# Peptides against a protein of PDB entry 3KDP: the designs that were tried, part 27

Target 1, 230 residues: chain A of PDB entry 3KDP
Amino acid sequence: PFLIFIIANIPLPLGTVTILCIDLGTDMVPAISLAYEQAESDIMKRQPRNPKTDKLVNEQLISMAYGQIGMIQALGGFFTYFVILAENGFLPIHLLGLRVNWDDRWINDVEDSYGQQWTYEQRKIVEFTCHTPFFVTIVVVQWADLVICKTRRNSVFQQGMKNKILIFGLFEETALAAFLSYCPGMGVALRMYPLKPTWWFCAFPYSLLIFVYDEVRKLIIRRRPGGWVE

## One batch from the design tools (peptide; made by RFdiffusion4, then SolubleMPNN)

Design b1_p10_7_s1 (from b1_p10_7, 8 letters changed)
Fold by OpenDDE base, seed 1:
Structure b1_p10_7_s1 (fold): chain B 230 residues (1-230), chain A 10 residues (1-10)
Amino acid sequence: as target 1 above (230 residues)
Amino acid sequence: EIEPLRLPYF
């Protein structure tokens, strides 16, 4: 998010506080819950990893987690961001280079894509209105990310949802996201303005995409062991 | 008259 903010000079899509809420708030319990996941049914049929040569985290895993899944997560967040701004008169193309004028408190006549002028205060309200849905979008795509992390090769449907701590984590992160989004005073304290309930659904296609993508990946691994996707 | 786009929370 922050890299695109710099490169494209767009209004800030996700605030620092919201990032901290993701990293320390919503992602912590889910991550811990994975330690309690049941072993895959075929784990005893696998050769033991050589601890001297085989990295626990390899380039393929990094590419999958940060490159592929992380990119889909970012796309989900940016999709929500662009939808919100578009509904408020700022089309995606109009946002390019707008940051300088957007962040200038002395410019109170920034025009949207339809010629409407926006005061600095109004722009900051819509910006902070983007931060919360972006945050919520990340939480929703994290549902899929957490679920796909349950297994390396087996389908989630084969593994099941027996990890009660993981289920608790999903509820906890969702409840925390709702609390941060809707609790009175969060707009002042955290610059997290409330969001319309419809914004929660903006992430669902991306969450589903992550899930389907990983299930297809795992299916390929099961059908073609030793492939480049493993 | 371009109807002012209502801010999502105003």
Scores: peptide ipSAE 0.016, ipTM 0.514, DockQ to the pose 0.009
Fold by OpenDDE base, seed 3:
Parts: structure tokens; sequence; C-alpha cells
Structure b1_p10_7_s1 (fold): chain B 230 residues (1-230), chain A 10 residues (1-10)
């Protein structure tokens, strides 16, 4: 999110405080829960890892985690961001380079894509109104990310949902997201304004996409072991 | 007429 903000000079899609809430709040308990995941049923059928040649983290794993899944998560967040701004008169093309004027407190006549003028206060309301749905979108796609991280090769349907700490993590991150979204004073404290409940569903297609993508990947690995997809 | 603003807040 921040890289695109700098490169495209768009209005801030996700606030620094909201990023901290993701990194320190909604992502921490889920990440810890993975340490308690049960071994995959086929782990004893695999040859022991050669510590001299086989890394715990390889290029394929990095590409999957940061390159593919992380990109889908970012796309989900930006989709929500662009939808909100478009519904408020700012088409995606119009946002390019707008940051400088958007953040200027002395400019009270910034025009949207339809020629409507926006005061600094109005622009900041819209910006902070984008932060909460973007944040919630990340939490919803994190559900899928956490679930797919339960296994390297086996389907989630084979592994099951037996890790009670992981289940707790899913509820915790969701409850925290709801708290940060709807608790009075969060608009002042975190620049996150409350959102309509319908905005929680905006990320569901992306969460489903992540899940389906990973299950298909794992299916390919099971059918064609030793492929480049592993 | 400009369509009414559809803010995601209440």
Amino acid sequence: as target 1 above (230 residues)
Amino acid sequence: EIEPLRLPYF
C-alpha cells in the first residue's frame, strides 16, 4: 500500500496507524497460532530435509508468500479503496498525482472527476473513511491466508480445523477489527471511521480467490510432485 | 446532477 502511495502519488489508502494495527494487532495472534499447527499426515513419508542443501525458506516459498498471496491481498485492499473513492466522485485515473493537493490544508477547492469541489475537511473525511474498509479488507483476506498456511502440501480439507489456537486467532482478529471499526473515538484516535456492515463483504471474492488458488496449487503438487509449483 | 456521495460510514 505505502509503495503505491509514493509511486502513484495517490491519497493515502491505508494510514500508518492502521498498518500498525494489522502488524501488531490482527496478524500477531494468527501468526503465533501456526506454531501450534499439527504436522501434516504425510510428513513421516517424506525424506528428512538435508540441512546442507535444503533451506527452511526457499525461493518458491518466498515467491508464494510475498509475491503471489501478498499481491492478491494488496489488490483486494486497493479494490476497496478505488471503489470507495469512485463512489465519492474520484475515479482511479484522477487520483494519480492528486496527493500533493489532497494533503494541502490551504486548498479547499480540489475538484473530483465530475467537477465537484472538495474542502480539506471533506477530503480527509473521505480518506479516513477509506482506511477502515481497507483495514477490514486486509483482515478478511488474512482469514484465507492463515487457513492456507496450515499446510504446505495437504489440502485444508485433509488437515482439518483442529488447531484451537488458530480458530481463536481468527475470532480474535475479527473481534479486534470490529472493535477498531466501531468503538467510539476510533475516528479521532486511529483516523478510522465506522463503516457500513456491507463493506465487510467487499473482500470476500479475494479471500475466496486466495483459498481456491492455494488449494489448486496444493492439488497440482500432490498430483505432480517435484514440479516448479512446490 | 452529481450522484449523491456514497460514503461507507453511517
Scores: peptide ipSAE 0.029, ipTM 0.556, DockQ to the pose 0.010
Fold by OpenDDE base, seed 2:
Structure b1_p10_7_s1 (fold): chain B 230 residues (1-230), chain A 10 residues (1-10)
Amino acid sequence: as target 1 above (230 residues)
Amino acid sequence: EIEPLRLPYF
């Protein structure tokens, strides 16, 4: 998100405070819960890892975590961001290069895609209104991300949802997201304005996409052991 | 046509 903010010079999609809430708040318990996940049923049928040649984190794992799933997560967040701004008169193409004027307190006549002029205060309300839905979108896609991280090869349907700590983590991160979104004073403290419950659904297609993508990947691994997708 | 302000909460 921050890289696109700099490169495209768009209004800030996600605040630094909200990023910290993801990294240190909503993501912490779920991430720790993975340490308690049961081993896959076929683990004892695999050859032991050679510690001299085999890395715990290989190029395929890095590609999956940062190159694929992370991109889908970011896409979900930006989708929500662009929808909100478009509904407020700022089409995606109009946002390119707009940051300089957007952040200038002395410019009170920034035009949207329809020629409407926006004051600095109005622009900042819209910007901060994007932060909460973006944050919530990340939490919703993290549901799928956490679930797919349970296994490398087996389907989630084969592995099951027996990790009680992981289940607790899913509820905890959701409850924390709701708290940060709707608790009085969060607009002042975190620049997170409340959102209508309907905005939670914006991320659902992306969450489903992550899940389906990974299940298909795992299916391919099971059918073609030793492939590049593993 | 000018679109009105449509906040996700308001």
Scores: peptide ipSAE 0.026, ipTM 0.589, DockQ to the pose 0.010
Fold by OpenDDE base, seed 4:
Structure b1_p10_7_s1 (fold): chain B 230 residues (1-230), chain A 10 residues (1-10)
Amino acid sequence: as target 1 above (230 residues)
Amino acid sequence: EIEPLRLPYF
């Protein structure tokens, strides 16, 4: 998010505080929960990795897969961001380079894509209104990420959702997201304005995409052991 | 064309 913010000079999609809430709040419990995931049913059937011959290629592929998932997550967040701004008159193309004028409190006539002028206060309301949906979007795509991280090779449907701590983590991050979004005073404290519940669904296609992507990847690995996808 | 402010908050 910040890289695109800097490169494209767009209004800030996700606040620093919201990022900290993701990294420290919503991600920690889910990440810890993965430590309690049961070993894949096939782990005992796999020969131990030969540290001399089994190339660390797997780490690069894992890194690439997680990198790709991270890109899908970012796309989900930016999708929500662009939808919100578009609904408020700022089309994505118009946002390019707008940051300088957007953040200038002395410019009260920033035009949107339709020629409507926006005061600094109005722009900041819209910006802060983007932060919470972006945050929630990240949480929703993290559901998929957490679920797919349960297994390396087996389908989630094969492994099942037996890890109660992981399930708790999903509920915890969701509850925390709801708390941060809807608790009175969060708008002042964190610049997180409450969302209409419908905005939670903006991330669902991306969450599903992550899930499908990983399931397909795992399916390929199962069908072609030792392939380039592994 | 005046686009109304459509904030996703309540």
Scores: peptide ipSAE 0.024, ipTM 0.549, DockQ to the pose 0.010

Design b1_p10_7_s2 (from b1_p10_7, 8 letters changed)
Fold by OpenDDE base, seed 5:
Structure b1_p10_7_s2 (fold): chain B 230 residues (1-230), chain A 10 residues (1-10)
Amino acid sequence: as target 1 above (230 residues)
Amino acid sequence: PLNPLRLPYF
């Protein structure tokens, strides 16, 4: 988020507080839950790792999981951000370079894409109303990320949803996201303004994309052992 | 279609 904020000079899409809520709040229980995942059914069909040549952590797996999936997650967040701003009169092209005037509290006549003037207070309300649904979008795409992390090679449908701690983590992170979004006083305490329920659905296509992408990847690995996707 | 006059919050 911050790189695009700096390069494109757009209004801040995700605040520091919301990032902390992700890193310390919504991701903690899900991450711990993966330690309790059952071994894949095909583990005994794999050759033993050579401790001298084979790394414990496959760099290719890391690059795919954290690189490609992370980019899809970020795209989901930015999609929600651009949809909200466009619905409030700020088209994506108009946001480029707008940060300087957007953040200036002395400018109370910033025009949107339709010629409407926005006060500093109105702009900040819209900005903080982008931070919360960006945060919620990350939680929704994390559902898919957590589920795909259950297995390395087998389909999630082969593994099943037997890990009760992981299921608890999915409910916990969602409940925490709802609490932080809708609890009275969160706008003052965390700059997290309540979002319309419809904004929760903006991430669903990206969550589905992550899931389908990983299932297709795993299918290719199962059909073509030793391929570049493994 | 998005409505430019719609508020993003309640």
Scores: peptide ipSAE 0.019, ipTM 0.659, DockQ to the pose 0.011
Fold by OpenDDE base, seed 1:
Structure b1_p10_7_s2 (fold): chain B 230 residues (1-230), chain A 10 residues (1-10)
Amino acid sequence: as target 1 above (230 residues)
Amino acid sequence: PLNPLRLPYF
């Protein structure tokens, strides 16, 4: 988000507070829940890694986590951001370079894509109205990410959803996201304005894409062991 | 934290 904010000079897609709420709020319980996941059924058929040569975090895992899943998650967040701004009169092309004027509190006549003028206060309300749905979008794509992290090779359909702590984590992160989004005073305290219920659905295609992508990846690994996809 | 680099936060 912040790289694109700098490179494209767009209004800030995700605030620092919302990032902290993800890193310290919504992700903690889900991450801990994975420690309680059952071993994959075929784990005893795998050779142990060499602890001296084999890294726990390898290039393939980095590529999958950051290069693939992380990019899909980012795309989901930006999709939500662009949809919200477009519905408020700011088309994606119009956002390019707009940051300088957007963040200037002395400019109260910033025009949208339709010639409507926006005061600084109005722009900040829209910006913070984008931060909350971006945050919620991350939570929704994290559902898929958490579920795909249950296994490395086996399908989630083979593993099942037996981890009650993981299920609790999914509910907890969702409840926390709802609390942070809709609790009175969050606009003042966290600069998180309430979002329309429709915004929760913006992430669903991306969450599904993450899930399908990983299931296909795992299927390929199972059918073609030792591939570059592993 | 599940994927610390999940989102290019930046």
Scores: peptide ipSAE 0.017, ipTM 0.534, DockQ to the pose 0.034; fails the geometry check
Fold by OpenDDE base, seed 3:
Structure b1_p10_7_s2 (fold): chain B 230 residues (1-230), chain A 10 residues (1-10)
Amino acid sequence: as target 1 above (230 residues)
Amino acid sequence: PLNPLRLPYF
């Protein structure tokens, strides 16, 4: 998010405080919960790794976990951001380079894609209205990310949802997201304005995509051992 | 100044 904000000079899609809420608020309990995940049922069927040739963490796994999934998460957030701004008169092309005038408190006549003038206050309302659903989008895609992280090779359906700490983590991050989104004063404290409940569903296709992608990946690994996908 | 047709859509 921040890199695109700098490169494209778009209005801030996700606030710094909101990013901290993701990194420190919603991700910590889920991440800790993975330490309590049961070993995969096939772990005893695997040959001992050769410590000289087999890396503990394959570069391919790192690339998929941190690269591809992270990009899908960011795309989900940006999709929500662009939809909200477009519905408020700011088409994606018009946002390019707009940051300079957008953030200028002395300019009260910033035009949208339809020639409508926006005051600084109105622009900040819509910006902070984007921060919350971007945040919620990340939480919703994190559900899928956490679930797929339960296993390296086996399907989640084979592993099951027996980790109570992980289930608690999913509940906690969701409850925290709801709290930060709807608690009075969060607009002042965190620059997070409340969102319509419908915005929670905007991320669902992306979460499903992440889940399906990983399950297909794992299926390929199970059917074709030693493939490039491992 | 032209007022926005829409207030920010929450």
Scores: peptide ipSAE 0.015, ipTM 0.577, DockQ to the pose 0.009
Fold by OpenDDE base, seed 4:
Structure b1_p10_7_s2 (fold): chain B 230 residues (1-230), chain A 10 residues (1-10)
Amino acid sequence: as target 1 above (230 residues)
Amino acid sequence: PLNPLRLPYF
């Protein structure tokens, strides 16, 4: 998020406070819950890994997969951001380079893509209104990420949802996201304005994409052991 | 005249 903010000079898509709430709030219990995931049912049916060769290849491929998933998550967040700004008159192309004028409090006539002028206060309202849906989008794509992390090779449908701590983590992160979004005073305290329930669904295609991507990856691994996709 | 904001807030 910050790299694109700096490179593209777009209005700030996600606030520092919201990032801290993701990294320390919504992700902590889910991450801990993965330590309690049961071994895959096929673990005893796998040939012993060659400790010299298979570990390194596997770490690289896992790192690549998580990197790709992380990119999809970021794309989901940015999609929500661009949709919100577009609905408020700022098309994605118009946002490129706009940060300088956007953040200038003395410029009260910043034009949107339709020639409408925006005061500094109005721009900051829409900016901060983007932060909450971006945050919620990350939580929604994290549902998929957490669920796919339950297994390495087996489908989630084969593994099932038996980890009660993981289930608790999903509810906790969702409840925390709802609390941070809708609790009175959060707009003042965290610059997180309450969002319409419809915005929770904006990330669902990306969450589904992450899930499908990983399930297909795991399917390929199961069908072609020792392939480059492992 | 500024068009009403289509913000995702309630």
Scores: peptide ipSAE 0.023, ipTM 0.616, DockQ to the pose 0.010

Design b1_p10_7_s3 (from b1_p10_7, 9 letters changed)
Fold by OpenDDE base, seed 4:
Structure b1_p10_7_s3 (fold): chain B 230 residues (1-230), chain A 10 residues (1-10)
Amino acid sequence: as target 1 above (230 residues)
Amino acid sequence: PLNPLRLPYY
C-alpha cells in the first residue's frame, strides 16, 4: 500500500498507525494460527516421498500461494479505498499525481473528477475516512486467509473449524477492528472515523475470491497430486 | 454525478 502511495502519488490510503495495528494486531494471531496449523498438518501428512525435494517444493509453493493471497488482500484494500474516493467524487484516474496538491494545506480548491472544489479540511476528512474501511477490509480478507490456512489439501468444508487458535484469531481481529472503528475518541486518537456497517461488506467479494481461489487450488492438488500447483 | 461527501462514517 505505501509503495503504491509513493509510486502513483495518490492520497494516503492507509495511515501509519493503522498499518501498525494490522502488522502487530491483526497479523500476529493469524501468523501463530498458521504456524500451529502447519505443524498439525505436517503431523497428519504422510512422509514426503522424497524428504529433501518434496519439502523444498512444498515450502516454495506455500510461499508463492501466500504471496499471491497477499496481493489479493492488498487489491481488496485498494478496491475499498477507490470505491470510497469515487463515491466522494474522486475517480481512480484523477487520484494519480493528486497527492502533492492533496497534502498542500494552502490549496483549498482541489477539484474532484466532477469539478467540485475541496478544501484541505474536507480532503483530510475523506482521507481519514478511508483509513478505517481499509483496515476493516484487510480484516475481512484475513478472515478468508485464516479459514483457508486451516487445510493444506482438504476443503475447509471437509475439515471444519477445529483449530481453536484460528477461531480465536478470527475473534481477536474482528474485535480489534470493531474497537478501533467504534470506540469513542478513535477518530481523534488514530484518525479512524466510525464506519457505517454497510462498509464491512465492501471486501466480501475479495474474501470470496480468496476462498474460491484456494478451494480451486486445493481441488487441483487433490486431483493431480505432485502437480506444480501444490 | 455522484453525490460528494458520501462518507462512510455516521
Scores: peptide ipSAE 0.025, ipTM 0.640, DockQ to the pose 0.011
Fold by OpenDDE base, seed 3:
Structure b1_p10_7_s3 (fold): chain B 230 residues (1-230), chain A 10 residues (1-10)
Amino acid sequence: as target 1 above (230 residues)
Amino acid sequence: PLNPLRLPYY
């Protein structure tokens, strides 16, 4: 998010405080919960891996998979951002380079893609309206990320949802997202304006995509042991 | 004709 903000000079898609809420608030309990995940049921059925060759390959593949998932998460957030801005008159192409004028409080006639003028206050309302659903989008895709992280090889359906701490983590991050989205004063404190409940669903396709992607990956690993996907 | 002011869709 921050890299695209710098490169494209677009209006800030996610506030610094909101980023901190993601990194510290929504990810911490889920990450801790994974430490309590039960070992995969097939761990004892796996042949001894060659510690010299298989470890390096596995680390690279895991890193690549997590990198790809992270990119899908970011794409989900930016999709929500672009949809909101487009619905408010700012097409994605028009946002390129707009940051300089967008953030200037003395310019009250910034034009959208349709020639409508926006005051500084109106622009900031739209910007802060984007921060909340971007944040919520990240939380929704994190549901999928957390669930897929339960296993390396087995399907989530094989592992099950028995980790109560993980379930608590999912609840906690969702409750935190709802709190930050709808609690009075969050617009002033965190620059997060309340969102319509419909925006929660904007991330669902991406969450599903992450889940399907990982399940397919794991299926390939199970069917082709020793393949490049492990 | 300027499009009517679109209030931010929350």
Scores: peptide ipSAE 0.022, ipTM 0.596, DockQ to the pose 0.009
Fold by OpenDDE base, seed 5:
Structure b1_p10_7_s3 (fold): chain B 230 residues (1-230), chain A 10 residues (1-10)
Amino acid sequence: as target 1 above (230 residues)
Amino acid sequence: PLNPLRLPYY
């Protein structure tokens, strides 16, 4: 998020506080829950691996796949951000380079894509209104990420949802996201303004995409053992 | 309203 903010000079899509809420709040219980996941049912069918070569290659491939998933997650967040700003008169192209004037409190006539003028206060309200939906979008795409992390090779449908701690983690992160978004005073304390329930759905296509991407990846691995996708 | 378009917050 910060890299695109710096390179494109767009209004801040995700605040520091919201990042801390992700890193320390919503990700902690889910990450711990993965320690309790059961071994894959086909583990005994795998050939013995060379611990020196195969481990390193597999870790690199797994890291690459999770890197790609992370990019899809970020795209989901930015999609929500751009949709919100577009619905408020700021088209994506107009946001490029706008940060300098956007953050200047002395400029009260920043024009949107339709020629409407925005005061500094109005701009900050819409900016902070983007932070909370971006945060919620990350939580929603994390649902898919957590579920796909249950297995390395088997389908989630083969593994099932037996890990009760993981299920608890999904509810916990969602409840925390709702609490931070809607609890009175969070706008003042954390700059997290309450979002309309409709904005929770903006991330759903990306969560589905992550899930489908990983299931297809795993399917390829099962059909072509020793391939580059493994 | 800040804008004639519907704002995403309450």
Scores: peptide ipSAE 0.024, ipTM 0.628, DockQ to the pose 0.011
Fold by OpenDDE base, seed 2:
Structure b1_p10_7_s3 (fold): chain B 230 residues (1-230), chain A 10 residues (1-10)
Amino acid sequence: as target 1 above (230 residues)
Amino acid sequence: PLNPLRLPYY
Protein backbone atom coordinates (compact mmCIF):
# COMPACT_ATOMS: atom_id res chain seq x y z
CA PRO B 1 0.00 0.00 0.00
CA PHE B 2 2.69 2.50 0.94
CA LEU B 3 4.72 1.84 -2.20
CA ILE B 4 1.75 2.61 -4.43
CA PHE B 5 1.08 5.73 -2.39
CA ILE B 6 4.62 6.95 -3.12
CA ILE B 7 4.86 5.86 -6.75
CA ALA B 8 1.39 6.90 -7.91
CA ASN B 9 1.07 9.91 -5.57
CA ILE B 10 -2.50 8.99 -4.67
CA PRO B 11 -4.34 10.05 -1.51
CA LEU B 12 -3.23 7.93 1.44
CA PRO B 13 -5.24 4.69 1.31
CA LEU B 14 -4.30 3.43 4.77
CA GLY B 15 -2.65 5.14 7.70
CA THR B 16 0.71 3.96 9.00
CA VAL B 17 -0.66 3.42 12.49
CA THR B 18 -3.47 1.33 11.06
CA ILE B 19 -0.93 -0.80 9.20
CA LEU B 20 0.84 -1.39 12.50
CA CYS B 21 -2.46 -2.48 14.03
CA ILE B 22 -2.77 -5.07 11.27
CA ASP B 23 0.76 -6.39 11.63
CA LEU B 24 0.96 -6.34 15.42
CA GLY B 25 -2.68 -6.55 16.44
CA THR B 26 -4.88 -8.56 14.13
CA ASP B 27 -2.13 -10.91 12.91
CA MET B 28 -0.61 -11.82 16.27
CA VAL B 29 -2.99 -14.50 17.51
CA PRO B 30 -3.62 -15.95 14.05
CA ALA B 31 0.11 -16.31 13.40
CA ILE B 32 0.70 -18.02 16.73
CA SER B 33 -2.25 -20.32 16.11
CA LEU B 34 -0.46 -21.90 13.16
CA ALA B 35 2.11 -23.33 15.56
CA TYR B 36 -0.66 -25.52 16.96
CA GLU B 37 -1.90 -26.82 13.61
CA GLN B 38 -2.02 -30.58 13.29
CA ALA B 39 0.33 -32.33 10.92
CA GLU B 40 -1.02 -33.18 7.51
CA SER B 41 -2.40 -36.70 7.31
CA ASP B 42 -0.05 -37.76 4.53
CA ILE B 43 3.29 -36.50 5.93
CA MET B 44 4.25 -39.98 7.08
CA LYS B 45 3.62 -41.34 3.58
CA ARG B 46 6.16 -39.02 1.95
CA GLN B 47 9.61 -40.17 0.95
CA PRO B 48 12.54 -38.83 2.95
CA ARG B 49 13.62 -35.43 1.73
CA ASN B 50 17.12 -34.19 1.16
CA PRO B 51 17.41 -31.59 3.93
CA LYS B 52 19.64 -29.29 1.88
CA THR B 53 18.16 -29.29 -1.59
CA ASP B 54 14.49 -30.01 -1.02
CA LYS B 55 14.13 -27.49 1.79
CA LEU B 56 15.60 -24.67 -0.28
CA VAL B 57 13.36 -25.44 -3.23
CA ASN B 58 10.29 -25.60 -1.04
CA GLU B 59 11.16 -22.32 0.66
CA GLN B 60 11.38 -20.58 -2.69
CA LEU B 61 8.06 -22.01 -3.85
CA ILE B 62 6.36 -21.12 -0.59
CA SER B 63 7.75 -17.60 -0.79
CA MET B 64 6.35 -17.22 -4.28
CA ALA B 65 2.92 -18.49 -3.27
CA TYR B 66 2.73 -16.20 -0.25
CA GLY B 67 3.93 -13.32 -2.38
CA GLN B 68 1.10 -13.92 -4.81
CA ILE B 69 -1.43 -14.18 -1.99
CA GLY B 70 -0.11 -10.92 -0.57
CA MET B 71 -0.67 -9.26 -3.91
CA ILE B 72 -4.28 -10.47 -3.97
CA GLN B 73 -4.75 -9.11 -0.45
CA ALA B 74 -3.40 -5.73 -1.49
CA LEU B 75 -5.65 -5.73 -4.54
CA GLY B 76 -8.63 -6.33 -2.29
CA GLY B 77 -7.75 -3.36 -0.14
CA PHE B 78 -7.17 -1.09 -3.10
CA PHE B 79 -10.40 -2.23 -4.71
CA THR B 80 -12.33 -1.05 -1.67
CA TYR B 81 -10.36 2.19 -1.65
CA PHE B 82 -11.04 2.92 -5.31
CA VAL B 83 -14.74 2.05 -4.98
CA ILE B 84 -15.18 4.51 -2.12
CA LEU B 85 -13.34 7.28 -3.91
CA ALA B 86 -15.18 6.63 -7.16
CA GLU B 87 -18.53 6.83 -5.36
CA ASN B 88 -17.37 10.20 -4.04
CA GLY B 89 -16.45 11.52 -7.48
CA PHE B 90 -12.77 10.54 -7.75
CA LEU B 91 -12.16 7.96 -10.46
CA PRO B 92 -8.94 5.89 -10.19
CA ILE B 93 -7.16 7.63 -13.07
CA HIS B 94 -7.91 11.03 -11.56
CA LEU B 95 -6.21 10.03 -8.31
CA LEU B 96 -2.80 9.63 -9.97
CA GLY B 97 -0.63 12.54 -8.94
CA LEU B 98 -3.46 14.12 -6.95
CA ARG B 99 -1.79 13.73 -3.53
CA VAL B 100 0.18 16.97 -3.78
CA ASN B 101 -2.95 19.08 -4.11
CA TRP B 102 -5.01 16.72 -1.96
CA ASP B 103 -2.77 17.23 1.07
CA ASP B 104 -2.43 21.00 0.60
CA ARG B 105 -4.54 22.74 3.22
CA TRP B 106 -4.59 25.99 1.28
CA ILE B 107 -6.15 24.48 -1.84
CA ASN B 108 -9.91 24.32 -1.37
CA ASP B 109 -10.90 23.89 -5.00
CA VAL B 110 -9.50 20.47 -5.90
CA GLU B 111 -11.70 19.15 -8.67
CA ASP B 112 -13.02 15.61 -8.83
CA SER B 113 -13.57 13.64 -12.01
CA TYR B 114 -16.84 15.48 -12.59
CA GLY B 115 -15.54 19.02 -12.05
CA GLN B 116 -16.88 19.41 -8.52
CA GLN B 117 -14.62 21.35 -6.17
CA TRP B 118 -13.64 19.87 -2.83
CA THR B 119 -12.40 21.71 0.24
CA TYR B 120 -9.51 20.37 2.27
CA GLU B 121 -11.86 19.30 5.04
CA GLN B 122 -14.13 17.41 2.66
CA ARG B 123 -11.15 15.62 1.12
CA LYS B 124 -9.81 14.55 4.49
CA ILE B 125 -13.20 13.20 5.53
CA VAL B 126 -13.23 11.01 2.44
CA GLU B 127 -9.61 9.96 2.95
CA PHE B 128 -10.08 8.93 6.57
CA THR B 129 -13.32 7.21 5.67
CA CYS B 130 -11.31 5.03 3.27
CA HIS B 131 -8.91 3.89 6.00
CA THR B 132 -11.47 1.87 7.96
CA PRO B 133 -12.88 -0.20 5.10
CA PHE B 134 -9.37 -0.79 3.76
CA PHE B 135 -8.37 -2.11 7.17
CA VAL B 136 -11.48 -4.27 7.42
CA THR B 137 -10.86 -5.58 3.92
CA ILE B 138 -7.41 -6.73 4.97
CA VAL B 139 -8.85 -8.55 7.97
CA VAL B 140 -11.45 -10.27 5.81
CA VAL B 141 -8.87 -11.47 3.28
CA GLN B 142 -6.69 -12.59 6.18
CA TRP B 143 -9.45 -15.03 7.12
CA ALA B 144 -8.78 -16.87 3.91
CA ASP B 145 -5.02 -16.51 4.27
CA LEU B 146 -5.05 -18.02 7.74
CA VAL B 147 -7.25 -20.91 6.70
CA ILE B 148 -5.12 -21.81 3.68
CA CYS B 149 -1.93 -21.67 5.75
CA LYS B 150 -3.16 -24.65 7.76
CA THR B 151 -1.83 -27.05 5.15
CA ARG B 152 0.81 -27.29 2.44
CA ARG B 153 -0.68 -30.10 0.40
CA ASN B 154 -3.97 -31.30 1.82
CA SER B 155 -7.19 -29.46 1.17
CA VAL B 156 -8.66 -27.59 4.11
CA PHE B 157 -11.66 -29.87 3.70
CA GLN B 158 -9.39 -32.87 4.24
CA GLN B 159 -7.46 -31.32 7.11
CA GLY B 160 -10.53 -29.88 8.81
CA MET B 161 -10.84 -27.02 11.29
CA LYS B 162 -9.72 -28.85 14.42
CA ASN B 163 -7.31 -26.17 15.59
CA LYS B 164 -9.37 -24.38 18.23
CA ILE B 165 -6.69 -21.74 18.67
CA LEU B 166 -6.89 -20.88 14.99
CA ILE B 167 -10.67 -20.56 15.24
CA PHE B 168 -10.20 -18.34 18.26
CA GLY B 169 -7.71 -16.27 16.27
CA LEU B 170 -10.29 -15.69 13.54
CA PHE B 171 -12.78 -14.42 16.08
CA GLU B 172 -10.17 -12.35 17.89
CA GLU B 173 -8.95 -10.54 14.79
CA THR B 174 -12.55 -9.88 13.74
CA ALA B 175 -13.46 -8.54 17.16
CA LEU B 176 -10.37 -6.34 17.16
CA ALA B 177 -11.27 -5.06 13.71
CA ALA B 178 -14.76 -4.19 14.93
CA PHE B 179 -13.31 -2.48 18.00
CA LEU B 180 -10.86 -0.39 15.99
CA SER B 181 -13.58 0.49 13.49
CA TYR B 182 -16.42 1.46 15.82
CA CYS B 183 -14.97 2.43 19.19
CA PRO B 184 -15.37 6.14 19.96
CA GLY B 185 -12.17 8.11 19.51
CA MET B 186 -10.68 5.90 16.80
CA GLY B 187 -11.21 8.67 14.28
CA VAL B 188 -8.78 10.82 16.24
CA ALA B 189 -6.39 8.09 17.31
CA LEU B 190 -6.14 6.12 14.06
CA ARG B 191 -7.67 8.52 11.51
CA MET B 192 -10.39 5.96 10.85
CA TYR B 193 -14.06 6.76 10.60
CA PRO B 194 -16.71 4.09 11.17
CA LEU B 195 -18.27 2.20 8.28
CA LYS B 196 -21.62 0.68 7.51
CA PRO B 197 -21.70 -3.08 8.06
CA THR B 198 -22.38 -3.59 4.35
CA TRP B 199 -18.80 -2.52 3.52
CA TRP B 200 -17.49 -5.67 5.19
CA PHE B 201 -18.78 -7.63 2.21
CA CYS B 202 -16.62 -5.74 -0.28
CA ALA B 203 -13.67 -8.03 0.51
CA PHE B 204 -15.55 -11.33 0.27
CA PRO B 205 -14.85 -11.96 -3.42
CA TYR B 206 -11.13 -11.56 -2.74
CA SER B 207 -11.22 -13.90 0.24
CA LEU B 208 -12.96 -16.44 -1.93
CA LEU B 209 -10.38 -15.89 -4.67
CA ILE B 210 -7.51 -16.51 -2.25
CA PHE B 211 -9.18 -19.66 -0.98
CA VAL B 212 -9.88 -21.01 -4.46
CA TYR B 213 -6.39 -20.11 -5.65
CA ASP B 214 -4.75 -22.04 -2.86
CA GLU B 215 -7.08 -25.03 -3.08
CA VAL B 216 -6.33 -25.29 -6.79
CA ARG B 217 -2.61 -25.02 -6.06
CA LYS B 218 -2.84 -27.79 -3.50
CA LEU B 219 -4.88 -29.92 -5.87
CA ILE B 220 -2.12 -29.60 -8.47
CA ILE B 221 0.48 -30.57 -5.85
CA ARG B 222 -1.50 -33.68 -4.95
CA ARG B 223 -1.84 -34.71 -8.57
CA ARG B 224 1.78 -33.91 -9.44
CA PRO B 225 3.99 -34.73 -6.46
CA GLY B 226 7.31 -32.92 -6.55
CA GLY B 227 5.99 -30.18 -8.79
CA TRP B 228 7.19 -26.58 -8.79
CA VAL B 229 4.06 -25.27 -6.99
CA GLU B 230 4.77 -27.01 -3.68
CA PRO A 1 -23.26 19.34 -5.86
CA LEU A 2 -22.40 17.39 -8.98
CA ASN A 3 -21.64 14.30 -6.92
CA PRO A 4 -22.78 14.28 -3.30
CA LEU A 5 -20.65 12.60 -0.67
CA ARG A 6 -21.38 8.90 -0.43
CA LEU A 7 -19.41 7.92 2.63
CA PRO A 8 -19.47 4.34 3.92
CA TYR A 9 -21.03 5.54 7.15
CA TYR A 10 -22.03 9.23 6.91
Scores: peptide ipSAE 0.027, ipTM 0.630, DockQ to the pose 0.010

